# Ledger of designs, part 7: peptides against a protein of PDB entry 3OIQ

Target 1, 212 residues: chain A of PDB entry 3OIQ
Amino acid sequence: KNRIFVSSSKDFEGYPSKAIVPVQFVALLTSIHLTETKCLLGFSNFERRGDQSQEDQYLIKLKFKDRGSERLARITISLLCQYFDIELPDLDSDSGASPTVILRDIHLERLCFSSCKALYVSKHGNYTLFLEDIKPLDLVSVISTISTKSTNSSKHSSSELISECDLNNSLVDIFNNLIEMNRDEKNRFKFVKLIHYDIELKKFVQDQQKVL

## One batch from the design tools (peptide; made by RFdiffusion4, then SolubleMPNN)

Design b1_p8_7_s2 (from b1_p8_7, 3 letters changed)
Fold by OpenDDE base, seed 5:
Structure b1_p8_7_s2 (fold): chain B 212 residues (1-212), chain A 8 residues (1-8)
Amino acid sequence: as target 1 above (212 residues)
Amino acid sequence: SFIEELLS
């Protein structure tokens, strides 16, 4: 089955009540929830959903059922955090207790763009997204990608293949949503509060703001 | 390209 590119987590509302569908999306990492019994990653594109929280629009489960899957989950979290310069609490608790990591609102400090492959698994109208693969995206590469393609937006690629256009559109939408959040005085998100806020990001945001 | 690598 072809993998479906998902531009909005709302798309899942129209998905079959009993299915397994391979999906892919691009979003910002917003939360990490690692406990003794589960591992969850929250992602968002910050699409406006009324009064609902804009974080964790994509709640992704990592397999966490045996020592092997738990180890893989912990390694995945460690590698992601290392890539994004996210400080993890010392996972080496001398107590032999499984390391617990609960991080929220990651996007307030770091823009952690991620390309996720997941399995949509539904039963009785409820669904779970299971992580299959994750690729962290470099912010500079994201900015460069958006900047270079802003001129060539005219090719509607065929509906069934994950297109370069779909990826770019999603990245643009995320930035546009972040710009709107940044303009909102009530929103806690501010680009200038990002730890990695630099002149390149500043220029990019300023240029995008002129188009919005 | 970075995008081609994401789409592969």
Scores: peptide ipSAE 0.020, ipTM 0.693, DockQ to the pose 0.031
Fold by OpenDDE base, seed 4:
Structure b1_p8_7_s2 (fold): chain B 212 residues (1-212), chain A 8 residues (1-8)
Amino acid sequence: as target 1 above (212 residues)
Amino acid sequence: SFIEELLS
């Protein structure tokens, strides 16, 4: 089955009420919910949705049914947090109690770009996204990719293949949405409040603001 | 490219 690139979580509103569809998207990690019984990751592209919270537009479930899947989930969370420099309690603590981790609004402190592969699974109009794969993206690499506008994706990807253009467009859209949030005095998001706010990010944001 | 690596 061909994997579908998703540019908006609203696309799922048009999906079949009973289906299994492999999907891929790029978004910012916004939340982590790890308990003894479940593991969820929240992502957002911060698309405007009226007065609704822009956090957790993509809610991704990790398989959490047995010791093996629980271990895989904990390892996945640990590796993501290590990559993004997110402080977590020790998840492998020899104390037989699995630690509970609930993090929200991660994007207020760190821009955690992630490419996600998931299974859309629907029944009776409700759906769940199950994580298949996740690749954390380096912010410097994201910025460089947007800045260079690699015009060379001349591959007319047939409608069924994830194109380089789709990924680039989604990354640009995310930054544009963040710039709009940063301009809004009522929005809590500010680039200058990011822990990793540096000269490179500052310059990039300033340059993008001139085009918008 | 970084994007090619993401799509591979």
Scores: peptide ipSAE 0.026, ipTM 0.736, DockQ to the pose 0.030
Fold by OpenDDE base, seed 1:
Structure b1_p8_7_s2 (fold): chain B 212 residues (1-212), chain A 8 residues (1-8)
Amino acid sequence: as target 1 above (212 residues)
Amino acid sequence: SFIEELLS
């Protein structure tokens, strides 16, 4: 079955009440919830949903049912946090208690762009997204991709590749949403509060703000 | 089923 690119988490409202659908999306990592019994990742593209919280629009479960899957989940979280320079509390606490990690509002300090492959599984109108694969995206690479692809329709071949256009459009939409949030005095998100806010990001944001 | 194991 072909993997479906998802541009909005609202798309799932139209999905079958009983289905298994492989999906892919790009979004910002917003939360990590690792406990003794579960592992969840929250993502958002910050699409406006009225007065609803823009956090965790994509809630992704990692399999967490046996020692093997738990280990894989913990390694996945560690690698993601290492890639994004997210400080985890010492998972090696000498106390024989399984480390608990609860991080929220990650996007307020770091833009953690991620390409996620997930399995949409629904039963009786409820659905769950299960992580199949995750690729962290470098912010410099994201900025360069948005800045350059306005022109070259490179005729790359008909393979099952999620169109470079879909990825680019979603990345642009995320930045546009962040710019709107930054303009809103009531919104906690501010680009200047990002730990990695640099001259390149500043220039990119300023250039995008002129188009909006 | 594998699906029930995932949904549980």
Scores: peptide ipSAE 0.021, ipTM 0.638, DockQ to the pose 0.529
Fold by OpenDDE base, seed 2:
Structure b1_p8_7_s2 (fold): chain B 212 residues (1-212), chain A 8 residues (1-8)
Amino acid sequence: as target 1 above (212 residues)
Amino acid sequence: SFIEELLS
């Protein structure tokens, strides 16, 4: 089955009530929820959804059923946090219990762009997204991609051709949404509050604001 | 079922 690129988490409202659909999306990491029994990642494109929270529009489960899957989940979290320079709370539980990590509103401090492959799995009208793959995206690379409109024709194998256009459009949409949030005085998101806010990001945001 | 195990 071809992997479907998802530009909005609202697309899932139209998905079959009983299906397995491979999907892919690009979004910002907003939350990490790792407990002894589950691992969840929250992502968002920050699409306006009325009065609903814009966080965790994509709630992605990592398989967490056995020691192997738990280990993989923990490694995934560790690698993501390392990549994005997210400090994990001390995983040292004195009790030998698996460390609990609960991070929320990650986007308020760091823009963690991620390309996610997931399985949409639905039954009885409910669905779950299961993580298949995650690729963290470098912010500089994201900015450069949007700025140059360069279709980085990475000759990735023809079978998972996400249209570079779909990726770019999603990245642009995310930034546009962030710009709108930044303009809203009631919104907690501000670019200047990002830990990694630099001259390059500032310039990019300023330039992008002129196009909106 | 595999799906039930995933949705559980």
Scores: peptide ipSAE 0.019, ipTM 0.630, DockQ to the pose 0.442

Design b1_p8_7_s3 (from b1_p8_7, 4 letters changed)
Fold by OpenDDE base, seed 4:
Structure b1_p8_7_s3 (fold): chain B 212 residues (1-212), chain A 8 residues (1-8)
Amino acid sequence: as target 1 above (212 residues)
Amino acid sequence: SLEEELLE
C-alpha cells in the first residue's frame, strides 16, 4: 500500500470510518506519556485551530501489550530523548517498578522535529495512529533545508518517498506557525526561551519574519 | 494479523 503524506491532522476527518492506512507526517514532539500500561507520543504542527490547545494534534500510540513491545517502547523513548537532550528519569531502573514519564509542552523548551511513519486504524468513526517508524530531525539540518530549498533528492524507492516538497512545505508551515505564536503576546511559546536558542536560529527566524 | 492486533 502506498504511504500517504499528511500535512494536517484535520486530513483524518475525511478518512474512512473503517480503514487501515499507512501515513507519514512531520511535526514537533510536544508530549511523552509513558506509564505501566501505555506509551503515547504527542506531536503538533501548530496549525491554528481557534482557541483550542495546539499541542498533541497527532497522538501516536506505541504498541504496549507484552514485555517485548514495552521494552521497544522504552528504548524508543530513551533514544528520542537522548537525541533531543531531554532529561528523563532512568527508564532501566533495576527496581522492578517501571518509571512513569509524563512530559508536556516540550516545544516550549526544545524544537524536536520528527518524521513519523504511522498506521491510521479506524473503526466506527474513531481512529488510532500506531507508530511504525520515527526519525528525529536535526534543527540545523531543518533550517538548512528550508533556507536552501535544496532538492537533494536522495531518491529512496518510490513507495517510501515522501515528496521532498511535502517535507519542506511542512517544515516551512511549522516555522511560520511558530513565528505567529511568537508574535502573539498571549502565547507561551517564545523562541528566546528555547534552551538551544542560538545565533543561527535567531538569524533564521529574523529572516523568515521579514517574508511573513 | 497486524490488522487484527491493531483493531483489538
Scores: peptide ipSAE 0.044, ipTM 0.764, DockQ to the pose 0.796
Fold by OpenDDE base, seed 3:
Structure b1_p8_7_s3 (fold): chain B 212 residues (1-212), chain A 8 residues (1-8)
Amino acid sequence: as target 1 above (212 residues)
Amino acid sequence: SLEEELLE
């Protein structure tokens, strides 16, 4: 089955009540929940959903059933946090107690753009998204992608790649939503509060604000 | 099934 690109987590409201659908999306990492029994990643594109929290619009489950899947989950979290410069407690602690990691509102300090592949699995009207693959995206590369409107359709023939158009549109939408949040005095999100806020990001945001 | 393995 072809992987479906998802531009909004609202798309899942129209999905079958009993299905397995491979999906792909791009979003910001908003939360990490690692306990002794569960591993969840929260993502958001910050679409306005009335009075609902804009965080964790995509709640992605990692398999966490045995020592092998637990190890894979821990490695995944470690690698993501290393890439995004998120400080974690030592997950390999010899103390026999697996450290609990609960991070929320990651987007308030760091823009952690991620391309995710997941399985949508539904049963009896409820669904779960299971992580298949995750690619962290560099912010400079994201800014460059939006700014250049890359016309070079490298027709990589694999049905599993996001189209450049889908990626670009979703990245633009995320930034537009962040700009709206930044303008809202009630919203906690502010670009200037990001740890990695630099001249490049500042200029990009200023240029995008002129179009909105 | 993959579904059973995922839902467990």
Scores: peptide ipSAE 0.045, ipTM 0.767, DockQ to the pose 0.725
Fold by OpenDDE base, seed 2:
Structure b1_p8_7_s3 (fold): chain B 212 residues (1-212), chain A 8 residues (1-8)
Amino acid sequence: as target 1 above (212 residues)
Amino acid sequence: SLEEELLE
């Protein structure tokens, strides 16, 4: 089955009540929830959804059923946090208890762009998204991609890649949504509060604000 | 919410 690109988490409202559908999306990491029994990642493109929280629009479950899957989940979290320069509490608690990590509102401090592959799994009208693959995206690369409108058809021959157009459109939409949030005085998100806010990001945001 | 059920 072909992997479906998802531009909005609302797309899942139209999905079958009993299905397994491979999907892919690009979004910002908003939350990490790691407990002894569960691992969840929250993502958002910050699409306006009325009065609902704009975070965690994509709640992605990591398999956490056995020691192997738990290890994979912990490694995944560690690698993501390392990539995005997110400080994790020392996971080495001498107590043998698996450390609990609960991070929320990650987007308020860091823009963690991520390309995700997941399985949509629905049963009895409810669905779960299971993580299959995650690729963190470098912010500089995201900015450059949007700025150059680079249809660099890197013919990466893998039939499972997001179309460059879909990726670019989603990245633009995310930034546009962030710009709107930044303009809203009631919204907690502000670009200037990002830990990695630099001259390049500032210039990019200023230039994008002129186009909107 | 579905999200709450997924967080439980």
Scores: peptide ipSAE 0.034, ipTM 0.706, DockQ to the pose 0.065
Fold by OpenDDE base, seed 5:
Structure b1_p8_7_s3 (fold): chain B 212 residues (1-212), chain A 8 residues (1-8)
Amino acid sequence: as target 1 above (212 residues)
Amino acid sequence: SLEEELLE
């Protein structure tokens, strides 16, 4: 089955009540929930959904059923956090207690862009998204991709044709949503509060604000 | 099924 690119988590409202559908999306990491029994990653594109929290629009479950899957989940979390410079407690604690990690509102300090492949699995109208693959995206690369795509559509990299257009459109939408949040005095999100806020991000945001 | 395994 072809993998479906998802631009909005609302798309799942129209999905079959009983299906397995491979999907892909790009979003910001917003939460990490690792307990003794579960591993969940929250993502958001910060699409406006009325008065609902814009966090965790994509709740992704990692398999956590046996020692092998638990280890894979812990490694995945460790690698993601290492990539995004998120401080985690030592997950390898010799104390036979599985470390618990609960992080929320990650986007308030760091823009953790991630390309996620997941399985949409539904039964009786309820669904779960299971992580298949995750690729962290470098913010500089995201900015460069958005800035350059007005001209060079020609390099068909033969990898799974998730339309470079769909990816870029989603990245633009995320930034536009963040800009709106930044303009809202009631919103906690501010670009200047990001730990990695630099001159490049500042310039990019300023340029995008002129188009909005 | 894979579905059952994933939903459990």
Scores: peptide ipSAE 0.047, ipTM 0.771, DockQ to the pose 0.586

Design b1_p8_7_s4 (from b1_p8_7, 5 letters changed)
Fold by OpenDDE base, seed 2:
Structure b1_p8_7_s4 (fold): chain B 212 residues (1-212), chain A 8 residues (1-8)
Amino acid sequence: as target 1 above (212 residues)
Amino acid sequence: EEEEFLLE
């Protein structure tokens, strides 16, 4: 099945009103919504959408229909939070109730780059993105990938139909959007407020700012 | 189960 690389969540406006389409995108994790009945991940590339919130442009649903899918969703959230050093609020509800996690604006503190595989499922013009796979991306690796236009066809198996160009272009676009947000005095996003803001990220942002 | 579709 051919997976479509998606560069913008606006691409879904042109998608069939009744379809199942395997898609893939790269974006920043912006929100986590885990309750007793649902699990959602918000992602954004921070593409300008007028006065709308630039957060949660990709709202991804994890399957949450039975104990097995619920367990998988909880493990997925735990592993993502562990990878990005996101502190989950203490899941110790003394009540035996499934812990509720609601995190928003994650990108204001941490750049959580993620490569997502999802199923676009539409009915009657409405759609849902169902998570199939998620790969967290290391920020140093993202910076290195953008900085080195590496035409290095490193021999990782001919089964991922993503053009390295599509990935790199999306990562560049995200950084360009973040630079614009950082320049906007009205925008809450500032690189210097990131918990992991280091000399490497500072230098990279300063070098990218000269190209824009 | 009606799959709750997300309204953009």
Scores: peptide ipSAE 0.034, ipTM 0.706, DockQ to the pose 0.121
Fold by OpenDDE base, seed 4:
Structure b1_p8_7_s4 (fold): chain B 212 residues (1-212), chain A 8 residues (1-8)
Amino acid sequence: as target 1 above (212 residues)
Amino acid sequence: EEEEFLLE
């Protein structure tokens, strides 16, 4: 079955009440919820949704049903946090208690761009997104990809039916939404409060602000 | 209460 690229989590409102659909999206990591019984990742593209919180628009479940899946979930969280320079309590504490990790509003300090592959699974009108794969994206690489209108279709991976256009459009939409949030005095998000705010990101945001 | 739909 072909994987569907998803530009908005509103697309799931039109999905069948009983289905299994492979999906892919790009979004910012907004939350991590790791307990003894579950592992959830929140993601957002910050699409406007009226008066609702713009965080956790994509709630992704990691399988957490046995010691093997729990270990895989913990390793996944550790590797993501290492990549994005997110400080975690030691997940491997010899104390026999699995550490609880609850992080929220990650996007207020760090832009954690992630390409996610998931299974949409629905029953009785409710759905769950199960993580299949996650690729963290480097911010410099994201900025370069948007800034360079990549006309280089390197036709060298005939197995990922993802339009480079769909990825680029979603990355642009995320930045446009963040620029709008940054302009809103009521919004907590500000680019200048990001720990990794540098001259490159500043210049990129200033250049995008002239187009909006 | 979000009934977490557990796929067994």
Scores: peptide ipSAE 0.033, ipTM 0.704, DockQ to the pose 0.090
Fold by OpenDDE base, seed 5:
Structure b1_p8_7_s4 (fold): chain B 212 residues (1-212), chain A 8 residues (1-8)
Amino acid sequence: as target 1 above (212 residues)
Amino acid sequence: EEEEFLLE
């Protein structure tokens, strides 16, 4: 079955009440919830949903049922946090107690762009997204990809069924949503409060603000 | 807590 690219977490409202559908999306990491019994990743594209929180629009489960799946979840969290420069407590504590990690509002300090592959699994109208694969995206690479979309159809082989257009459109939509949040005085999100706020990101945001 | 859909 072909993997479906998802541009909005609202797309799941139209999904079958009993299905297994491979999906893919790009979003910002907003939360990490690692306990003794579960591992969840929250993601958002910050699409406006009325008065609802714009965080955790994509709640992704990691399998956490046995020592092997728990280890894979901890390794996944460790590698993501290492990539995004997120400080974690040592997950390898010799104390036999699995460390609890609860991070929220990650997007207020770091833009953690991630390309996620998941299984949409539904029964009786309820669904869960199970992580299959995650690729962290470098912010410089995201900025360059959006900025260069006007000039280079690089003919990379037709084997990835994800329209390069869908990825790029979702990345643009995320930035547009962040720009709107940054303009809102009531919104906690501000680009200048990002730990990694640099001249490149500043310039990119200023140039995108002129198109909106 | 979002009701965890468990695959039966």
Scores: peptide ipSAE 0.035, ipTM 0.708, DockQ to the pose 0.094
Fold by OpenDDE base, seed 1:
Structure b1_p8_7_s4 (fold): chain B 212 residues (1-212), chain A 8 residues (1-8)
Amino acid sequence: as target 1 above (212 residues)
Amino acid sequence: EEEEFLLE
């Protein structure tokens, strides 16, 4: 079965009430919820949804059923946090208790772009997204990708069924949504409050703001 | 309560 690229988490409202559908999306990491019994990752593209919180538009479940799946979930969280320079509360409590991690609003401090592969699993109209694969994206690479592809329709051939255009459009839409949030005085998101706010990000945001 | 669907 072909993997479907998802541009909006609203697309799932039109999905079958009983299905298993392999999906892929690109979004910002917004939350991490690791307890003794579950592991969840929240992602968002910050699409406007009225007065609701714009975090956790994609709630992704990691398998957490046995010691093997729990270990894989903990390693996945550790590697993601290491890649994005996210400080985890001390996982090394010498007390033999499984570490609890609850992080929210990650996007207020760091832009954690992630390409996610998941299984959409539905029953009776409810659904769960199960993580299959995650690729963290470097912010410099994201900015470079958006900036260079505005000019090169150059034909290169076939082998991944996910349009290079779909990825770029989703990355542009995320930045446009963040620019709108930055302009809103009521929104807590501000680019200048990001820990990694540099000259490259500043220039890119200033150039995108002239087109919007 | 999020209904946890099992992948069969």
Scores: peptide ipSAE 0.035, ipTM 0.712, DockQ to the pose 0.212

Design b1_p8_8_s1 (from b1_p8_8, 6 letters changed)
Fold by OpenDDE base, seed 5:
Structure b1_p8_8_s1 (fold): chain B 212 residues (1-212), chain A 8 residues (1-8)
Amino acid sequence: as target 1 above (212 residues)
Amino acid sequence: SKVEELLS
């Protein structure tokens, strides 16, 4: 089956009650939950969902059943945090205690854009998203991608590649949602509070705000 | 089933 690009986590409400569907989405990393028994990554595109929390709209499970899968999960988290400059406790501590990592509201300090491949697995109307692949996206590259109007690059429509349009649309939507949040005095999110807030991001946000 | 294996 071809991988389906998902622009909204609401799309899963219409998915089959018993299925395995490979999916892909782009979102901001919002939470990391690593304990002795589970590993979860939370992502959001911050779509407005009434009074519900806009965080963790995509809850992605990493396999965490044996030493091999646990190691892979820890490596994945370590690499993501290294990429986004998120400080983690040493996960390789020789102390027989499995390190616990619980991070929330990551988006308040860092915009951690991520392209995720996941397996949608449903049974009896409930679903779980299992991580298959994750690609962290550089913010400068994201800004550049949005700013450069999608020239019809005749890149091979291999059935596995996200359309450049789908990616761009999702990235734009995320920024638009963040801009709305930034304008809301009740919302804790503010661009100026981001650790990596720079002149480039400032300019980009200002330019996008003129269009909204 | 593969679904049960993944959800277990």
Scores: peptide ipSAE 0.044, ipTM 0.791, DockQ to the pose 0.494
Fold by OpenDDE base, seed 3:
Structure b1_p8_8_s1 (fold): chain B 212 residues (1-212), chain A 8 residues (1-8)
Amino acid sequence: as target 1 above (212 residues)
Amino acid sequence: SKVEELLS
């Protein structure tokens, strides 16, 4: 089956009650939950959903059932955090106790854009998203992509092609949502509070604000 | 979310 690009986590409300559907989305990493028994990644596009929290709109499960899958989950988290410059405790501590990592509201300090491939698995009307692949996106590259509206389709194999349009539209939507959050005095998100806030991001936000 | 409840 072709992978479906998902622009909103609300799309899953219309998905079959018993299915396996390969999906793809782009979102901001909002949370990491690693315990002795589970590994979860939270993502959000910050789409307005009434009075509900905009965090963790996409909750992605990593397989965590044996030593091999646990190791893979830890490596995945380590690599993501290394890429985004998120400080983690040493996950390889010789003490035999796997450290618990619980990070929330990551987007308040860092914009961690990620392209995710997942399996939507539903049974009896409930669903779980299982991580298949994750690609962290560089913020400078995200800004450049939105600014140039680059139609340069890299010839990737047809079955995994995100429509460049779908990716760009989702990235624009995320930034628009962040701009709205930044304007809202009640919202904790502020661009100026990001650790990596720089002149480039400032200029980009100012330019996008003129279009909204 | 429904997903959070299922993954809890």
Scores: peptide ipSAE 0.029, ipTM 0.706, DockQ to the pose 0.069
Fold by OpenDDE base, seed 1:
Structure b1_p8_8_s1 (fold): chain B 212 residues (1-212), chain A 8 residues (1-8)
Amino acid sequence: as target 1 above (212 residues)
Amino acid sequence: SKVEELLS
């Protein structure tokens, strides 16, 4: 089955009420929810949806049904947090209780760009997204990709690969949404409050603001 | 929200 690139979580409103559809999207990690019974990752592209919270537009479940899947989920979370330099609470509490991790609003401190592959699974009009694969993206690489491809719109329609154009367009849209949020005095998101805010990101944001 | 339903 061909994997569908998803540019908006609103696309799922038009999906079949009973289906299994492989999908792919790019978004920012916004939340992590790991308990004894479930593992969830929240993502967002910060597309405007009225006055609702813009986090967790993509809620992704990790399989968490047996010791093997639980271990895989915990390792996945650990590796993601290590990559993005997200501090996890000390999971080593000597109490044999499974560590609980609840992180929200990750995007307020770190831009954690991620390319996700998931299974859309719907039944009776409700759906769940199950994680199949996740690739964390380096912010410097994201910035460089956006900056270089803005010039080469070569229309080479090579058919089969999820178009590098779709990925780039989504990355641009995310940054544009973040710029709008940064301009809004009521919005908590500010680029200058990011832990990794540097000269490169500052320059990129300033250049993008001139085009918007 | 659909997210709240999936978190419950």
Scores: peptide ipSAE 0.023, ipTM 0.676, DockQ to the pose 0.059
Fold by OpenDDE base, seed 4:
Formats: structure tokens, C-alpha cells, sequence
Structure b1_p8_8_s1 (fold): chain B 212 residues (1-212), chain A 8 residues (1-8)
């Protein structure tokens, strides 16, 4: 099935009012919303959209229809949070109440790069993005990918129609947007406030700032 | 917000 790479959540404004379209994007995890009835993940590339919040530009719904899908959603959140070192309250509390998790502004403490595959589902002009797959990306790997401009087309990537160029361009755009946010005194985002701010990230940001 | 509409 042809999957469309999405560089901006604005692309969905041009999508059909009644369709199912497989899509893929890369973005930063910004929020987690787990309730008794819904599981949502918020993502953003921090594209400038006037005075609107730059958070949750991609709102991704996990299937939450039965005990099996609920369990899968909880496991997905647990594994994602474990990967990014996000502290969750004990989801296994023996108290028969499904734990509610509401996390916002994740990007202020951690850069959680994620490659997402989703189904765009529209009806009557409204749409929902349903999660199909999520791959967390290591920050060191992201930095290295941008820095090396990997010319190595490994032969095995032939089945994913998604150009390595599209991924790289989106990663660069995200960093450029973060640099602009970091320069804005009114913006709460600052690289130096990230828990994992290290010498490597500092050098990378400094080098990217010279190009902008 | 669009998010609030999808959360409702």
C-alpha cells in the first residue's frame, strides 16, 4: 500500500473529507492522554502557526475499543515512556480503576523524536489519525543522521517508498524550529533546560545556529 | 482547539 510521507499537519487540510489514507511522519512527542475511554498521543514539528499552541499538531489516537486494544495501548505507552525515560505512575495498580495519565509539554524536558505510521480517517470534514506503528528515534542517531547526510542508500530500504531524504528534511526542520523557539525569550522551550542536554547536543545546536 | 474537540 502506498504510504504518504507528511511533512506538515497542514497537509491534512487538503485531504478528502471522506477517505482512509495511510500516512507517515516524524515529530516530537509532546503529550500523552490516557483515560478510561481514550488513548491519545500528541506530536509536533513546531511549525509556526501564528499565536496558536505549537503542541499536539499531530493528535494520534490508539485503538481503545475492547480489553485487548486497551491493554495494547497501555503497553505501547509503557514501552514508549521506558524508551524516553519518562516517569509514569504505576499503571499496574491493583485498584480496578484504570490509571489516568495526562502528560503535557514533554518536549520542554526531553526531545522524544518518533517516526509514526498512521491511518488518516476522515468523515464529514473531520479526521482522526489512528496509530498503526511507532518507532522511537534515539537523539544521538538523529544528530548523526543530520550531520552525516548519509549517502549510503542501503539496498534493503527499497520496500519503504519513504525517501530517506524526506525523513532527514523533516528532522532538520524540527531542529530549526526548536532553535527559533530557543531564541525567543517568550518561548518556554530552552535547550539548556533539557534533562539530557549534553556536550554533543550543545555542539550540534551551536553548529546549526550558525547556518540559520 | 481542534484537540479539545477530539477529546470531547
Amino acid sequence: as target 1 above (212 residues)
Amino acid sequence: SKVEELLS
Scores: peptide ipSAE 0.023, ipTM 0.680, DockQ to the pose 0.059

